Peptides against a protein of PDB entry 6FBK. Designs and how they scored, part 81

Target 1, 90 residues: chain A of PDB entry 6FBK
Amino acid sequence: EDTGVRVELAEEDHGRKSTIALRLWVEDPKKLKGKPKDNGAIEFTFDLEKETPDEVAQEMIESGFFHESDVKIVAKSIRDRVALIQWRRE

## One batch from the design tools (peptide; made by RFdiffusion4, then SolubleMPNN)

Design b2_p27_8_s2 (from b2_p27_8, 10 letters changed)
Fold by OpenDDE base, seed 1:
Structure b2_p27_8_s2 (fold): chain B 90 residues (1-90), chain A 27 residues (1-27)
Amino acid sequence: as target 1 above (90 residues)
Amino acid sequence: MKREFRITRFETGEVLSLEEFQELLAK
């Protein structure tokens, strides 16, 4: 499913740490009013053992990054990327 | 504990404020 929110590794993952660096940004044209060349991304760390996508997404909303109605979209995007990373490590 | 977030532009790597980032989003 295309959530319109992209999440990628902000640095190469060597599979040695429980913490990973992620980069998240909005791609859905309906949710953007800026020009693509001016788009921005949010960088943050995620602990694969201690944190959950839903909790991190909530923190982003509470910090003022996104509207509360998009919390589930953000959480799903993080979850899907984390799952892929976990599968690659396996 | 407050989570740390860093906002940057794709093209320049310029660090953005929360307000500048919010201006990129449609309402």
Scores: peptide ipSAE 0.719, ipTM 0.934, DockQ to the pose 0.458
Fold by OpenDDE base, seed 4:
Formats: structure tokens, C-alpha cells, sequence
Structure b2_p27_8_s2 (fold): chain B 90 residues (1-90), chain A 27 residues (1-27)
């Protein structure tokens, strides 16, 4: 499912560490105000063993990045990417 | 600890403030 929020690896994953670097940005035109070329991405680390997508999404809300009503789509976007990364490591 | 977030603009790599990032989003 397309959440309108994209999450990608910010660096190569060699499958050695439990921590990964991620980049997250909004793609949904309905949620963007400026021109696509002016878009920005949020870069952060995620611990595959200790952290959850829901917790990180909540931290983003608390930090003021997104409206609280979008916490679930943000969490889902992170979860989906993390799942793919975990699958790729197998 | 408070999580560290780094915000950058795609085309320039410019580091953005939270306020500048918020201006990119629809209210």
C-alpha cells in the first residue's frame, strides 16, 4: 500500500550492524505545499533490535515534523521499509 | 536521549530547520 511517505536507506547496508541509517520524505501531493523540487528529507538512525516504527513515528510527531493524525502512515512507512531490509538480510 | 534528526533539501543538500521543513507540508 502506498502511504504517500517514502523511506529509504541513507547508506549501504552491509548487514553487520543492528543500526541502519534511513531517510524519510513525503511524496503525497495532497500533503505537500511547495514545489516537488524544494522537497526535503528527514535523516535518522534506527536500531533493528531495540526500536519500533511506532515509537520512532511518535518521536517525529512529538518533535513537530507531522500532524498526530499521520502517525500511523509514518509508522507504516518505516515498518514496510524495515521489513524489506530484514528480508534482504536473510 | 532525544533522537537526532537531520533535515536536508533534495536538490541542494541544504540543511533545513524544523520550521523550514514544516513550510513544505500542507497544513
Amino acid sequence: as target 1 above (90 residues)
Amino acid sequence: MKREFRITRFETGEVLSLEEFQELLAK
Scores: peptide ipSAE 0.720, ipTM 0.935, DockQ to the pose 0.479
Fold by OpenDDE base, seed 5:
Structure b2_p27_8_s2 (fold): chain B 90 residues (1-90), chain A 27 residues (1-27)
Amino acid sequence: as target 1 above (90 residues)
Amino acid sequence: MKREFRITRFETGEVLSLEEFQELLAK
C-alpha cells in the first residue's frame, strides 16, 4: 500500500544495534506545495526493541510536523519500513 | 526526553526549521 509517506534508512544498517537512523518524507503530490527537488526529510532514531511506530508518529504530530489526521498514515509508513528492516536482519 | 528531529532538504542538505518544513506541505 502506498501511504504517500516514504521512510528509508538514513544510514547503512549493519544489524548490530537495536537503534536505527530513519528518514521520513511526504511524497504524495497532493500533499506537497513545492517541487519534489525542494522537499525535505525528517531524520530521527528508532529503537527496534523499545519503541513503536505509533509512538513516534504521535510525537511527530505533537511536534507539529503533520496534521493529526495523518498520524495513522505516518505510523503505518514507519511500521512497514521497520518490518522490512527487521526481515532483512533475519 | 523529547525526541530529536532533524529536518534537511533532499538535494542540498540544508537544515530546515519546522516552519520551513510545514511550508512544504499542502494545506
Scores: peptide ipSAE 0.721, ipTM 0.935, DockQ to the pose 0.490
Fold by OpenDDE base, seed 3:
Structure b2_p27_8_s2 (fold): chain B 90 residues (1-90), chain A 27 residues (1-27)
Amino acid sequence: as target 1 above (90 residues)
Amino acid sequence: MKREFRITRFETGEVLSLEEFQELLAK
């Protein structure tokens, strides 16, 4: 499923720490205005052992980044990337 | 404790305010 939201590592993962640096941005053209070159990304730290995608997504909503109707889309995007990173570590 | 978020533009790495970021989103 294409959520229209991308999440990637903001730094190389050496698999040593429970915390990772992530970068998140919107790609869905229906959710953007202006020129693609002017797009922005959000960087943040995520603890693989203590935090959940749902809670972090909710924090983004409460911080004013996105509308509440998009919380599940944001959470899924984070979850999918986190799962991929964890699978690589196995 | 409030989570720290850093916002930057793809092209320049310019740090954006929350308002500037919100202006990138469709209403």
Scores: peptide ipSAE 0.721, ipTM 0.935, DockQ to the pose 0.477

Design b2_p27_8_s3 (from b2_p27_8, 13 letters changed)
Fold by OpenDDE base, seed 4:
Structure b2_p27_8_s3 (fold): chain B 90 residues (1-90), chain A 27 residues (1-27)
Amino acid sequence: as target 1 above (90 residues)
Amino acid sequence: MKREFRITDRATGEVLSLEEFQARRAA
Protein backbone atom coordinates (compact mmCIF):
# COMPACT_ATOMS: atom_id res chain seq x y z
CA GLU B 1 0.00 0.00 0.00
CA ASP B 2 1.23 3.48 -0.93
CA THR B 3 0.89 5.53 2.25
CA GLY B 4 2.55 8.60 0.79
CA VAL B 5 5.15 8.38 3.55
CA ARG B 6 8.60 6.97 2.89
CA VAL B 7 10.81 5.34 5.50
CA GLU B 8 14.37 4.26 4.77
CA LEU B 9 17.51 3.31 6.65
CA ALA B 10 19.52 6.41 7.52
CA GLU B 11 22.66 4.28 7.81
CA GLU B 12 23.84 0.87 6.67
CA ASP B 13 22.41 -1.99 8.72
CA HIS B 14 24.91 -4.72 9.55
CA GLY B 15 22.43 -6.56 11.75
CA ARG B 16 24.68 -6.19 14.79
CA LYS B 17 22.53 -3.93 16.96
CA SER B 18 18.95 -4.00 18.18
CA THR B 19 18.69 -0.33 17.19
CA ILE B 20 18.50 1.10 13.67
CA ALA B 21 18.64 4.62 12.28
CA LEU B 22 15.63 5.57 10.14
CA ARG B 23 14.74 8.51 7.92
CA LEU B 24 11.10 9.40 7.28
CA TRP B 25 9.54 11.97 4.95
CA VAL B 26 6.33 12.73 3.09
CA GLU B 27 6.44 11.78 -0.57
CA ASP B 28 2.78 12.45 -1.39
CA PRO B 29 1.07 14.96 0.94
CA LYS B 30 -2.37 14.40 -0.60
CA LYS B 31 -2.37 10.86 0.78
CA LEU B 32 -2.50 12.28 4.29
CA LYS B 33 -5.67 13.74 5.77
CA GLY B 34 -3.75 16.55 7.42
CA LYS B 35 -1.93 17.36 4.17
CA PRO B 36 1.31 18.46 5.86
CA LYS B 37 3.13 21.43 4.34
CA ASP B 38 6.53 20.64 5.84
CA ASN B 39 9.09 19.01 3.59
CA GLY B 40 11.58 17.85 6.18
CA ALA B 41 13.21 14.45 6.38
CA ILE B 42 13.05 13.18 9.95
CA GLU B 43 15.84 10.98 11.29
CA PHE B 44 15.51 8.97 14.48
CA THR B 45 16.72 5.81 16.20
CA PHE B 46 14.36 2.86 16.56
CA ASP B 47 14.86 0.01 19.02
CA LEU B 48 13.67 -3.21 17.37
CA GLU B 49 13.23 -4.93 20.73
CA LYS B 50 11.70 -2.23 22.91
CA GLU B 51 9.74 0.19 20.73
CA THR B 52 6.66 0.03 18.51
CA PRO B 53 5.71 1.92 15.34
CA ASP B 54 2.52 3.16 17.00
CA GLU B 55 4.44 4.73 19.88
CA VAL B 56 6.90 6.46 17.56
CA ALA B 57 4.09 7.71 15.32
CA GLN B 58 2.33 9.18 18.35
CA GLU B 59 5.53 10.94 19.39
CA MET B 60 5.79 12.45 15.92
CA ILE B 61 2.24 13.81 16.19
CA GLU B 62 3.03 15.28 19.59
CA SER B 63 6.18 16.86 18.14
CA GLY B 64 4.10 18.58 15.48
CA PHE B 65 5.16 16.66 12.39
CA PHE B 66 1.74 15.26 11.53
CA HIS B 67 -1.95 15.72 12.24
CA GLU B 68 -3.44 13.32 14.77
CA SER B 69 -5.75 11.88 12.11
CA ASP B 70 -2.72 10.46 10.30
CA VAL B 71 -1.17 8.55 13.19
CA LYS B 72 -2.16 5.16 11.77
CA ILE B 73 -0.77 5.94 8.32
CA VAL B 74 2.55 7.03 9.81
CA ALA B 75 2.68 4.00 12.09
CA LYS B 76 1.99 1.68 9.15
CA SER B 77 4.80 3.25 7.13
CA ILE B 78 7.26 2.64 9.95
CA ARG B 79 5.93 -0.87 10.61
CA ASP B 80 6.26 -1.92 6.99
CA ARG B 81 9.86 -0.74 6.77
CA VAL B 82 10.81 -2.33 10.08
CA ALA B 83 9.29 -5.64 8.98
CA LEU B 84 11.31 -5.52 5.77
CA ILE B 85 14.52 -4.79 7.67
CA GLN B 86 13.89 -7.65 10.09
CA TRP B 87 13.20 -10.00 7.19
CA ARG B 88 16.50 -9.06 5.56
CA ARG B 89 18.33 -9.79 8.79
CA GLU B 90 17.12 -13.42 8.76
CA MET A 1 11.75 11.09 27.78
CA LYS A 2 11.66 13.15 24.62
CA ARG A 3 12.78 11.29 21.51
CA GLU A 4 15.65 12.86 19.62
CA PHE A 5 14.79 13.93 16.08
CA ARG A 6 17.08 15.35 13.43
CA ILE A 7 15.22 17.28 10.74
CA THR A 8 16.70 18.06 7.34
CA ASP A 9 14.96 20.53 5.04
CA ARG A 10 14.86 18.63 1.76
CA ALA A 11 14.84 21.83 -0.28
CA THR A 12 17.78 23.61 1.33
CA GLY A 13 19.62 20.83 3.12
CA GLU A 14 19.53 22.74 6.39
CA VAL A 15 19.67 20.53 9.48
CA LEU A 16 17.56 21.40 12.50
CA SER A 17 16.97 20.02 15.97
CA LEU A 18 13.42 19.42 17.13
CA GLU A 19 13.60 22.57 19.22
CA GLU A 20 14.76 24.68 16.29
CA PHE A 21 12.09 23.18 14.06
CA GLN A 22 9.32 23.93 16.55
CA ALA A 23 10.61 27.45 17.09
CA ARG A 24 10.44 28.25 13.39
CA ARG A 25 6.98 26.74 13.03
CA ALA A 26 5.71 28.90 15.87
CA ALA A 27 7.29 32.07 14.46
Scores: peptide ipSAE 0.705, ipTM 0.920, DockQ to the pose 0.855; fails the geometry check
Fold by OpenDDE base, seed 2:
Structure b2_p27_8_s3 (fold): chain B 90 residues (1-90), chain A 27 residues (1-27)
Amino acid sequence: as target 1 above (90 residues)
Amino acid sequence: MKREFRITDRATGEVLSLEEFQARRAA
């Protein structure tokens, strides 16, 4: 599903650390209920062993990046990228 | 523990901390 939210590695992944650097931004704000107008790219570290996409998405909402109604779509975007990264590591 | 975020304006390239970002939103 095209969530309108793009998530990519912010740095090359050598598969040696449990943490990865991610970069997230909105490509199509019309896909989000909150219709965000910001054009910022958000970079953050994600711990593959300790953290979940839902928890990180919630922290982004609490930080003011997204409307609470979009928590699931943001979490899905992170989850899909994380799953792909983990698949490539195996 | 508060998560660290680095925000980059994709149009200008300006880099902001979460605190700076929130301050501008509140203004």
Scores: peptide ipSAE 0.709, ipTM 0.921, DockQ to the pose 0.858; fails the geometry check
Fold by OpenDDE base, seed 3:
Structure b2_p27_8_s3 (fold): chain B 90 residues (1-90), chain A 27 residues (1-27)
Amino acid sequence: as target 1 above (90 residues)
Amino acid sequence: MKREFRITDRATGEVLSLEEFQARRAA
């Protein structure tokens, strides 16, 4: 599913660390209920062993990046990218 | 613990901290 939110590696992943740098931004605001107008790209570190996409998404909502009604779609976007990265590491 | 975020305006390339971003949004 196209969530309208893009998540990509902010740096090359060599599979050496449990943490990865991610970059997230809205590609299609109409896919989100809050319809954010901000064009910012958000970079952050994600711990593959200790953190969950839902927790990070919640923090983004609390930080003011997204409306609370879009927490699940943001979490899904992160989850899908993280899963892909983990599959590539195998 | 507060998560660190680095925000970049994709149109201008301006880099903002979370604090700066929140300040502008609240102003």
Scores: peptide ipSAE 0.708, ipTM 0.921, DockQ to the pose 0.853
Fold by OpenDDE base, seed 5:
Structure b2_p27_8_s3 (fold): chain B 90 residues (1-90), chain A 27 residues (1-27)
Amino acid sequence: as target 1 above (90 residues)
Amino acid sequence: MKREFRITDRATGEVLSLEEFQARRAA
């Protein structure tokens, strides 16, 4: 599923740390219920062992980046990228 | 705990803190 939200590594991942740097931005705002108009790329650190995509997505909503109705789609975009990164580490 | 975010305007390349971003959005 195309969430309209992209998540990429903000730095090279050598599989050495439990934390990774990610960058998230909206490519297609029409796919989000809130249809955000901001064009910012959001960089943040994610702990692969301690944190969850849902928690991070919720923090993004609380920070004002997205409407609460889009928490699940944002979480999915993070989850999909994190899963891919973890698979590549194996 | 408040998560640290670094916001980059993709059109201009300007880098903002979360506080700066929130201030502009509320203006």
Scores: peptide ipSAE 0.708, ipTM 0.921, DockQ to the pose 0.827

Design b2_p27_8_s4 (from b2_p27_8, 10 letters changed)
Fold by OpenDDE base, seed 3:
Structure b2_p27_8_s4 (fold): chain B 90 residues (1-90), chain A 27 residues (1-27)
Amino acid sequence: as target 1 above (90 residues)
Amino acid sequence: MKREFKITDFETGKVLTLEEFQELLKK
């Protein structure tokens, strides 16, 4: 499922640390229910062992990046990328 | 603890902190 939100590594992953740097941005705003407040890229760190996509997505909502109705779309975007990264590490 | 975010605007290329971004939203 194409969420319209892209998430990629902001730095090269050597597979040694539990934390990774990610970059997130809206590629297709038509897939969102709300209109994003900014047209740009958001960079942040994510702990593969301690954090969840749902919690990080909620923090983005509370920060003002997205409407609350799009929390699941944002969470899925993060989850899909994180899963891919974890699969590559194995 | 508050998560650190770095925001890069596509139109201007300007880099903002979360605090700077939120200040713009209040206008």
Scores: peptide ipSAE 0.672, ipTM 0.907, DockQ to the pose 0.920
Fold by OpenDDE base, seed 4:
Structure b2_p27_8_s4 (fold): chain B 90 residues (1-90), chain A 27 residues (1-27)
Amino acid sequence: as target 1 above (90 residues)
Amino acid sequence: MKREFKITDFETGKVLTLEEFQELLKK
């Protein structure tokens, strides 16, 4: 399912640590209910063992990046990418 | 602890911290 939000690795993943660097940006703003405050990429670290996409998405909203109504779609975009990364590590 | 974010503007390529970004939102 196309969320309109893209999430990619911001650095190469060698599968050696539980933390990964991610880059997130809006590819299709029409799929969001709110309007992002900026047209750029957001980079952040994600701990595969300790953190959840929903928690990170909530933090992004609280930080001012997205509207509260889009928490689930943002979380899904992160979750989908994280899942792919974890599958590659198997 | 608050999460650290790095924001890169696509138009200018300017890199902002979360704090800098939030200051811009106030304007």
Scores: peptide ipSAE 0.674, ipTM 0.908, DockQ to the pose 0.894
Fold by OpenDDE base, seed 5:
Structure b2_p27_8_s4 (fold): chain B 90 residues (1-90), chain A 27 residues (1-27)
Amino acid sequence: as target 1 above (90 residues)
Amino acid sequence: MKREFKITDFETGKVLTLEEFQELLKK
């Protein structure tokens, strides 16, 4: 499902580290309940073993990137990308 | 630990830290 939020690898993944660099941005703001304050890409690291998409999404909300009502859609976008990355590593 | 974020503005191409981004939001 298209969440309207894009998540991609910010750097090439060689499958050696448990951490990956991700880039997230809003592609279709109409999919969100709130309106992001800025139109840009957010880069961050994600630990495949220790962190969860929900935790990261919540941190993004607390940081002011998204409205609280969009925490689940943001988390889903991260989760879906992380799943793809993990599947590619197998 | 506070998560580190790097923000790239699509219009200007400027790269911001979380703190810089948050300061802009206050305006």
Scores: peptide ipSAE 0.673, ipTM 0.908, DockQ to the pose 0.881
Fold by OpenDDE base, seed 1:
Structure b2_p27_8_s4 (fold): chain B 90 residues (1-90), chain A 27 residues (1-27)
Amino acid sequence: as target 1 above (90 residues)
Amino acid sequence: MKREFKITDFETGKVLTLEEFQELLKK
């Protein structure tokens, strides 16, 4: 499903580390309930072994990037990308 | 422990820290 939120690797993944660098941005703002406070890309690291998409999404909301009503759509975007990355590592 | 974020503005190309971004939100 198209969440309207894009998540891509911010650096090439060689499959050697448990952490990956990601870049997230809004591609279709009308898919969100709230309005993003900035039109740009957010870069961050994600630990494949210790962190969850839901927890990271919640941190983004608390940081002021998105409205709390959009936590699930943001989490899904991260989850879907992480799954693809893990599949490529197999 | 707060997460580190790097924000790149598409219009200006400026790179902001989370703190700088949050200061702009107060305006």
Scores: peptide ipSAE 0.671, ipTM 0.907, DockQ to the pose 0.897

## One batch from the design tools (peptide; made by RFdiffusion4, then SolubleMPNN)

Design b2_p28_1_s1
Fold by OpenDDE base, seed 1:
Structure b2_p28_1_s1 (fold): chain B 90 residues (1-90), chain A 28 residues (1-28)
Amino acid sequence: as target 1 above (90 residues)
Amino acid sequence: MKREFKVISLEELERRRREEEERRRRRE
C-alpha cells in the first residue's frame, strides 16, 4: 500500500544497534486525510526492541505534525520501513 | 519525557541524501 509518506534511514545501518535513525516526510499529501502542519522531514530515533510504530506515530500527532485521523497511515509507513530494515539485518 | 523530533527542510533533506549517496559511492 502506498501511504504517501516516506520513511528512510537517516544514517547507515550496520546492524549493530537496537536503535536506528529515521526520517519521515510526506511525498503525496493527497493520501492523507488531514493537512500536515509543515512540509519538511522529521528525523527521530527508533528503538527496534522497545518502541512501536503506532506509539511513535501517536507521538507525532501529539506533537502536531499530523492530524489525528492520519495516525494509522503514519504508523504504517514507519512499520513498513522498519520491517525492511529488520529483513536486511537477517 | 516527550520524544525528540528534529525537522529539516526538504532542501536540507535533499542535500543530506546527496551527501549520503556520495559517501556510499566513495566506500564502494
Scores: peptide ipSAE 0.638, ipTM 0.879, DockQ to the pose 0.898
Fold by OpenDDE base, seed 3:
Structure b2_p28_1_s1 (fold): chain B 90 residues (1-90), chain A 28 residues (1-28)
Amino acid sequence: as target 1 above (90 residues)
Amino acid sequence: MKREFKVISLEELERRRREEEERRRRRE
């Protein structure tokens, strides 16, 4: 499902670390209920062992990047990308 | 502690993606 939010690796993943660098941006703002504060890409680290997409998405909301009504689609975007990265590592 | 978020412009994003793509093409 196209969430309108894109997530990709911000650096090459060699499959050695539990942490990965990600970047997230809005590709189709019409898929969101709220209007994003910024029109850029958000870069952040994600710990594959300790963190969840829902927690990170909530932290983005608290930082003011997205409206609270969009937390689930942001979380889904992160979750889907993380799953693909994990599958590629195996 | 709040998570660290770095924001880059879409222009910078596009530049980085082009450079990453060019690096991939040179390795093929």
Scores: peptide ipSAE 0.635, ipTM 0.876, DockQ to the pose 0.881
Fold by OpenDDE base, seed 5:
Structure b2_p28_1_s1 (fold): chain B 90 residues (1-90), chain A 28 residues (1-28)
Amino acid sequence: as target 1 above (90 residues)
Amino acid sequence: MKREFKVISLEELERRRREEEERRRRRE
């Protein structure tokens, strides 16, 4: 599913650390129910062992980047990218 | 603990992505 939200690695992943650097931005705001506060890319770290996409998405909303109605689509975008990264590591 | 988020402009994003792609091409 095209969430309209894009997530990618912000740094090279050597597959050795549980922590990865990600960047997230909106490519298609029409896919979102709310209006994103910023028109940039959000960079953050993600611990593959300790954190979940849903928790990170919630924290983004708490920080005001997205409307609460879009938490699931944001979380899905993160989850999908994380899954791809993990599959690449295998 | 509050998560730390860094915001970069789309222009900076595009610049970084281009640099990362160029680095990748040189390693292949």
Scores: peptide ipSAE 0.634, ipTM 0.876, DockQ to the pose 0.908
Fold by OpenDDE base, seed 4:
Structure b2_p28_1_s1 (fold): chain B 90 residues (1-90), chain A 28 residues (1-28)
Amino acid sequence: as target 1 above (90 residues)
Amino acid sequence: MKREFKVISLEELERRRREEEERRRRRE
């Protein structure tokens, strides 16, 4: 499913470190149950070995970026991108 | 500990993406 949330690398990934820089933004707000507080892109680091998309998504909710009902769609967006990044590293 | 999140405008996002794409095209 297209989540309406886009996630991409904020820096080039050379596959050398476990941490990557990501950016996340809403492309289609109609696919979210709530309304995001910001109309911008959220940049953050993600540790491929230690962190999970669900944890990061929950932290975004706690920070007020998204409504609690959208935690799973946000997590899925991160997960899908992370999976692609990991696949390309192999 | 709170995770650090940096918010950039969509305009800045588009600028960065264009610059990144141009850099990619120059290496191909």
Scores: peptide ipSAE 0.640, ipTM 0.879, DockQ to the pose 0.875

Design b2_p28_1_s2
Fold by OpenDDE base, seed 3:
Structure b2_p28_1_s2 (fold): chain B 90 residues (1-90), chain A 28 residues (1-28)
Amino acid sequence: as target 1 above (90 residues)
Amino acid sequence: MKREFKVISLEELEKRREERRLEELLRQ
């Protein structure tokens, strides 16, 4: 499903570190219930072994980037990208 | 402690992508 939120690697993944840099932005605002704070891309680090997409999404809400009702949509977008990254590492 | 988030404008991202695309086209 198209969440309207896009996530990609902010750096090349050599498959050697558990920590990766990700970039997230809204591609289709109509897919979200709330209105994003701004129209920029959010860059952050993600530990593939220690962190979860839900935790990061919640932290984005707490930082004011998204409405609380959109936490699961944001989390799904991160999860889907992380899954692809893990797949390529195998 | 709060997670660190860095915000970059989409315009800047598009500019960077276009620059990379042009560089690739010009590379022989």
Scores: peptide ipSAE 0.483, ipTM 0.819, DockQ to the pose 0.690
Fold by OpenDDE base, seed 5:
Structure b2_p28_1_s2 (fold): chain B 90 residues (1-90), chain A 28 residues (1-28)
Amino acid sequence: as target 1 above (90 residues)
Amino acid sequence: MKREFKVISLEELEKRREERRLEELLRQ
């Protein structure tokens, strides 16, 4: 599913640590219910073992980057990318 | 603790991408 939100690695992943750097930005704002605060990429660290996409998405909402109604679509975008990264590690 | 988020402009993002592409080309 195309969420309109893109997530990529902000650094090369050598598959040796549980923490990865990610960047997230909106490619299609029409797919969001709210209007994003910024038109840039949000970079953050994600711990593959200790954190969840929903938690990170919620923290983005609390930081004012997205409307609360879009938390699930943001979380899904992160989840999909994280899953892909984990698949590549296997 | 509140999570740290860093905002990077699309211009800066494109610059970084270009730099990486150039580095890869020079290593080939």
Scores: peptide ipSAE 0.485, ipTM 0.820, DockQ to the pose 0.856
Fold by OpenDDE base, seed 1:
Structure b2_p28_1_s2 (fold): chain B 90 residues (1-90), chain A 28 residues (1-28)
Amino acid sequence: as target 1 above (90 residues)
Amino acid sequence: MKREFKVISLEELEKRREERRLEELLRQ
């Protein structure tokens, strides 16, 4: 499913640490209910073992980057990328 | 503690992408 939100690695992943750097931005704003605050990309760290996509998405909402109604679609975008990264590490 | 988020402009993203392309060309 195309969420309209893109998530990629912000740095090379050598599969050695549980913490990775991610970059998230809106590719198709029509998929979102609200209008994002910024037009750029959001870079952040994510702990593959301790953190969840839902928690990070909620923190982005609280920071004002996205509308509250878009928390699930943002979380899904992060989850999908994290799953792909985990798959490549195996 | 509030999570740290860094905002990167589209201009900076394009610059970084171009730099990565040039680096790949130099390595090959």
Scores: peptide ipSAE 0.484, ipTM 0.819, DockQ to the pose 0.778
Fold by OpenDDE base, seed 2:
Structure b2_p28_1_s2 (fold): chain B 90 residues (1-90), chain A 28 residues (1-28)
Amino acid sequence: as target 1 above (90 residues)
Amino acid sequence: MKREFKVISLEELEKRREERRLEELLRQ
């Protein structure tokens, strides 16, 4: 499923630590219900063991980056990327 | 404590990517 939100690693992942740097931006704003705060990329750290995509997405909403109605879209985009990263670590 | 978010413009990202590509080419 194309969420219109792209997430990638902001650093090389050597599979050595639980914390990774991610970068998230909107590729297709038409897939979002709200208008994003800006068109830039958001970089943040994510703990693969302690944190969840839903928590991070909610924190992005609280920071005003996205509309609350888009929390699940944002969370899914993060989840999908995180899953790929975890699968590659196996 | 609020999560730290860093915002980078897409233009800046593209610039950084191009710079990295050029640096790699020059090193080879």
Scores: peptide ipSAE 0.484, ipTM 0.819, DockQ to the pose 0.741

Design b2_p28_2_s1
Fold by OpenDDE base, seed 3:
Structure b2_p28_2_s1 (fold): chain B 90 residues (1-90), chain A 28 residues (1-28)
Amino acid sequence: as target 1 above (90 residues)
Amino acid sequence: MKRKFKVFRGEEAKRAIEESRKLLEKEE
């Protein structure tokens, strides 16, 4: 499913760290239930061993970036990218 | 502790997104 939310690398992944810098932005706002307060990009570090996409998505909502009803779509976007990163590291 | 989020807006956001797109092209 295309969430309309893009999550991409903010740095090259050399597979050396357990953390990775990611960048998130909304490509299709019509797929979100709420209207994001900003139409920019959010950069953050994700720990591939310790953190979960759901927890990070919750933190983004708590920070006011997305509506609470969009937590799952945001989490999915992060999860899909993280899964791809982990897959490529194998 | 609050998670650190770096926010890009306007032209800075466009450049940041372009950078990520370049990384994607490099990954592919």
Scores: peptide ipSAE 0.768, ipTM 0.943, DockQ to the pose 0.858
Fold by OpenDDE base, seed 1:
Structure b2_p28_2_s1 (fold): chain B 90 residues (1-90), chain A 28 residues (1-28)
Amino acid sequence: as target 1 above (90 residues)
Amino acid sequence: MKRKFKVFRGEEAKRAIEESRKLLEKEE
């Protein structure tokens, strides 16, 4: 599923740290139920061992980046990227 | 404590996104 939300690496992944810098942006806003306030990019650190995509997505909603109705698709976008990172590390 | 989010806008966002795209090309 193309969520319309892109989550990519913000740094090269050498598989040495449990944390990874990620960058998130909206590629297709029409796929979101709400309208994002900004059309930029959000950078954040994600702990591959301790954190969950749902937690981060919820924090993004709390920060006002997305409407609460879009928490699931935001979480999915993060989850998909995290899964790829973990796959490549294995 | 709330999570730290760094926000890029405008041309800075474009540069940041391009950087990530370049990283993606390296992974592929």
Scores: peptide ipSAE 0.767, ipTM 0.943, DockQ to the pose 0.877
Fold by OpenDDE base, seed 2:
Structure b2_p28_2_s1 (fold): chain B 90 residues (1-90), chain A 28 residues (1-28)
Amino acid sequence: as target 1 above (90 residues)
Amino acid sequence: MKRKFKVFRGEEAKRAIEESRKLLEKEE
């Protein structure tokens, strides 16, 4: 399901490390309940073994990037990309 | 500790997004 939030690789994935740089941006802001404070891109490192999409999403909300009501949308977007990354690594 | 987020805005954001799109094309 299209969340309106894109999460893509920020680096080429060689499957060598448990962390991966990801880049997140809003493709369709009208799918969000709140208005993001920025219309740019957010880059971050995600630990495929230790971290969860929900935790990262929560941190993004706490940082003020998204409204708290959109935490699940953000988390889903991250989860979908992470799942794809993990799938490709298998 | 707060997570480190690197924020791109304006043209820098556009370039960053384009880079990611290229990576996506390469992955697919």
Scores: peptide ipSAE 0.768, ipTM 0.943, DockQ to the pose 0.874
Fold by OpenDDE base, seed 4:
Parts: sequence; structure tokens; C-alpha cells
Structure b2_p28_2_s1 (fold): chain B 90 residues (1-90), chain A 28 residues (1-28)
Amino acid sequence: as target 1 above (90 residues)
Amino acid sequence: MKRKFKVFRGEEAKRAIEESRKLLEKEE
């Protein structure tokens, strides 16, 4: 399912670090229950071994980027990208 | 500690997104 939220690499992945820089932005705001205040991009570091998409999504809500009702869709977007990254590293 | 988020807006956001799109194209 297309979440309407894009999560992409913010750096080249050489598979050398457990962390990866990611960028997140909204492609289709209609798929969100709330309206993000900013229509930009959010960059963050994700630890592929220690962190979870749900934790990061919750932190984004707490930071005011998304409505609390959209935590799952944001988490899914991050999870899907992380899964692809992990898949390519294998 | 709270997580650090870097926010891009306006033209900076456009450039950042374009950069990520290029990385995606390179990956594929």
C-alpha cells in the first residue's frame, strides 16, 4: 500500500555503517489524516540495528511533524525503506 | 535526549529531494 510518504536515502549506502541518513517527505497528503505543517523534507539518522520505525515515527509526532493519528502510516513508510536497505545489503 | 531532525523547506527541500531521487536512480 502506498502511504503517500516517501522515505529515501540521504546518503549513498555502502553497507559499511549500522546507521543510515534518510529523508522523509509527503508525496500525497491526501493519504494522511492530518495535514503536516511543513511541506518540506525531514532528514534524520536511523540505526538499522538499534532503532525501530515505530519509535522514530512517534518521535516525529512528538516533534510536531505529523498528527498522532498518522503514526502508523509514517512508521510503515520508514519500515518499508529500511526493509529495502536491509534487503540490498544481503 | 530527543532525536535530531533536520528540516528542509522551500528551495532547500526541493534540492534535498532531488538529491535523494538521484540516489534512488543510482541504486536501481
Scores: peptide ipSAE 0.768, ipTM 0.943, DockQ to the pose 0.878

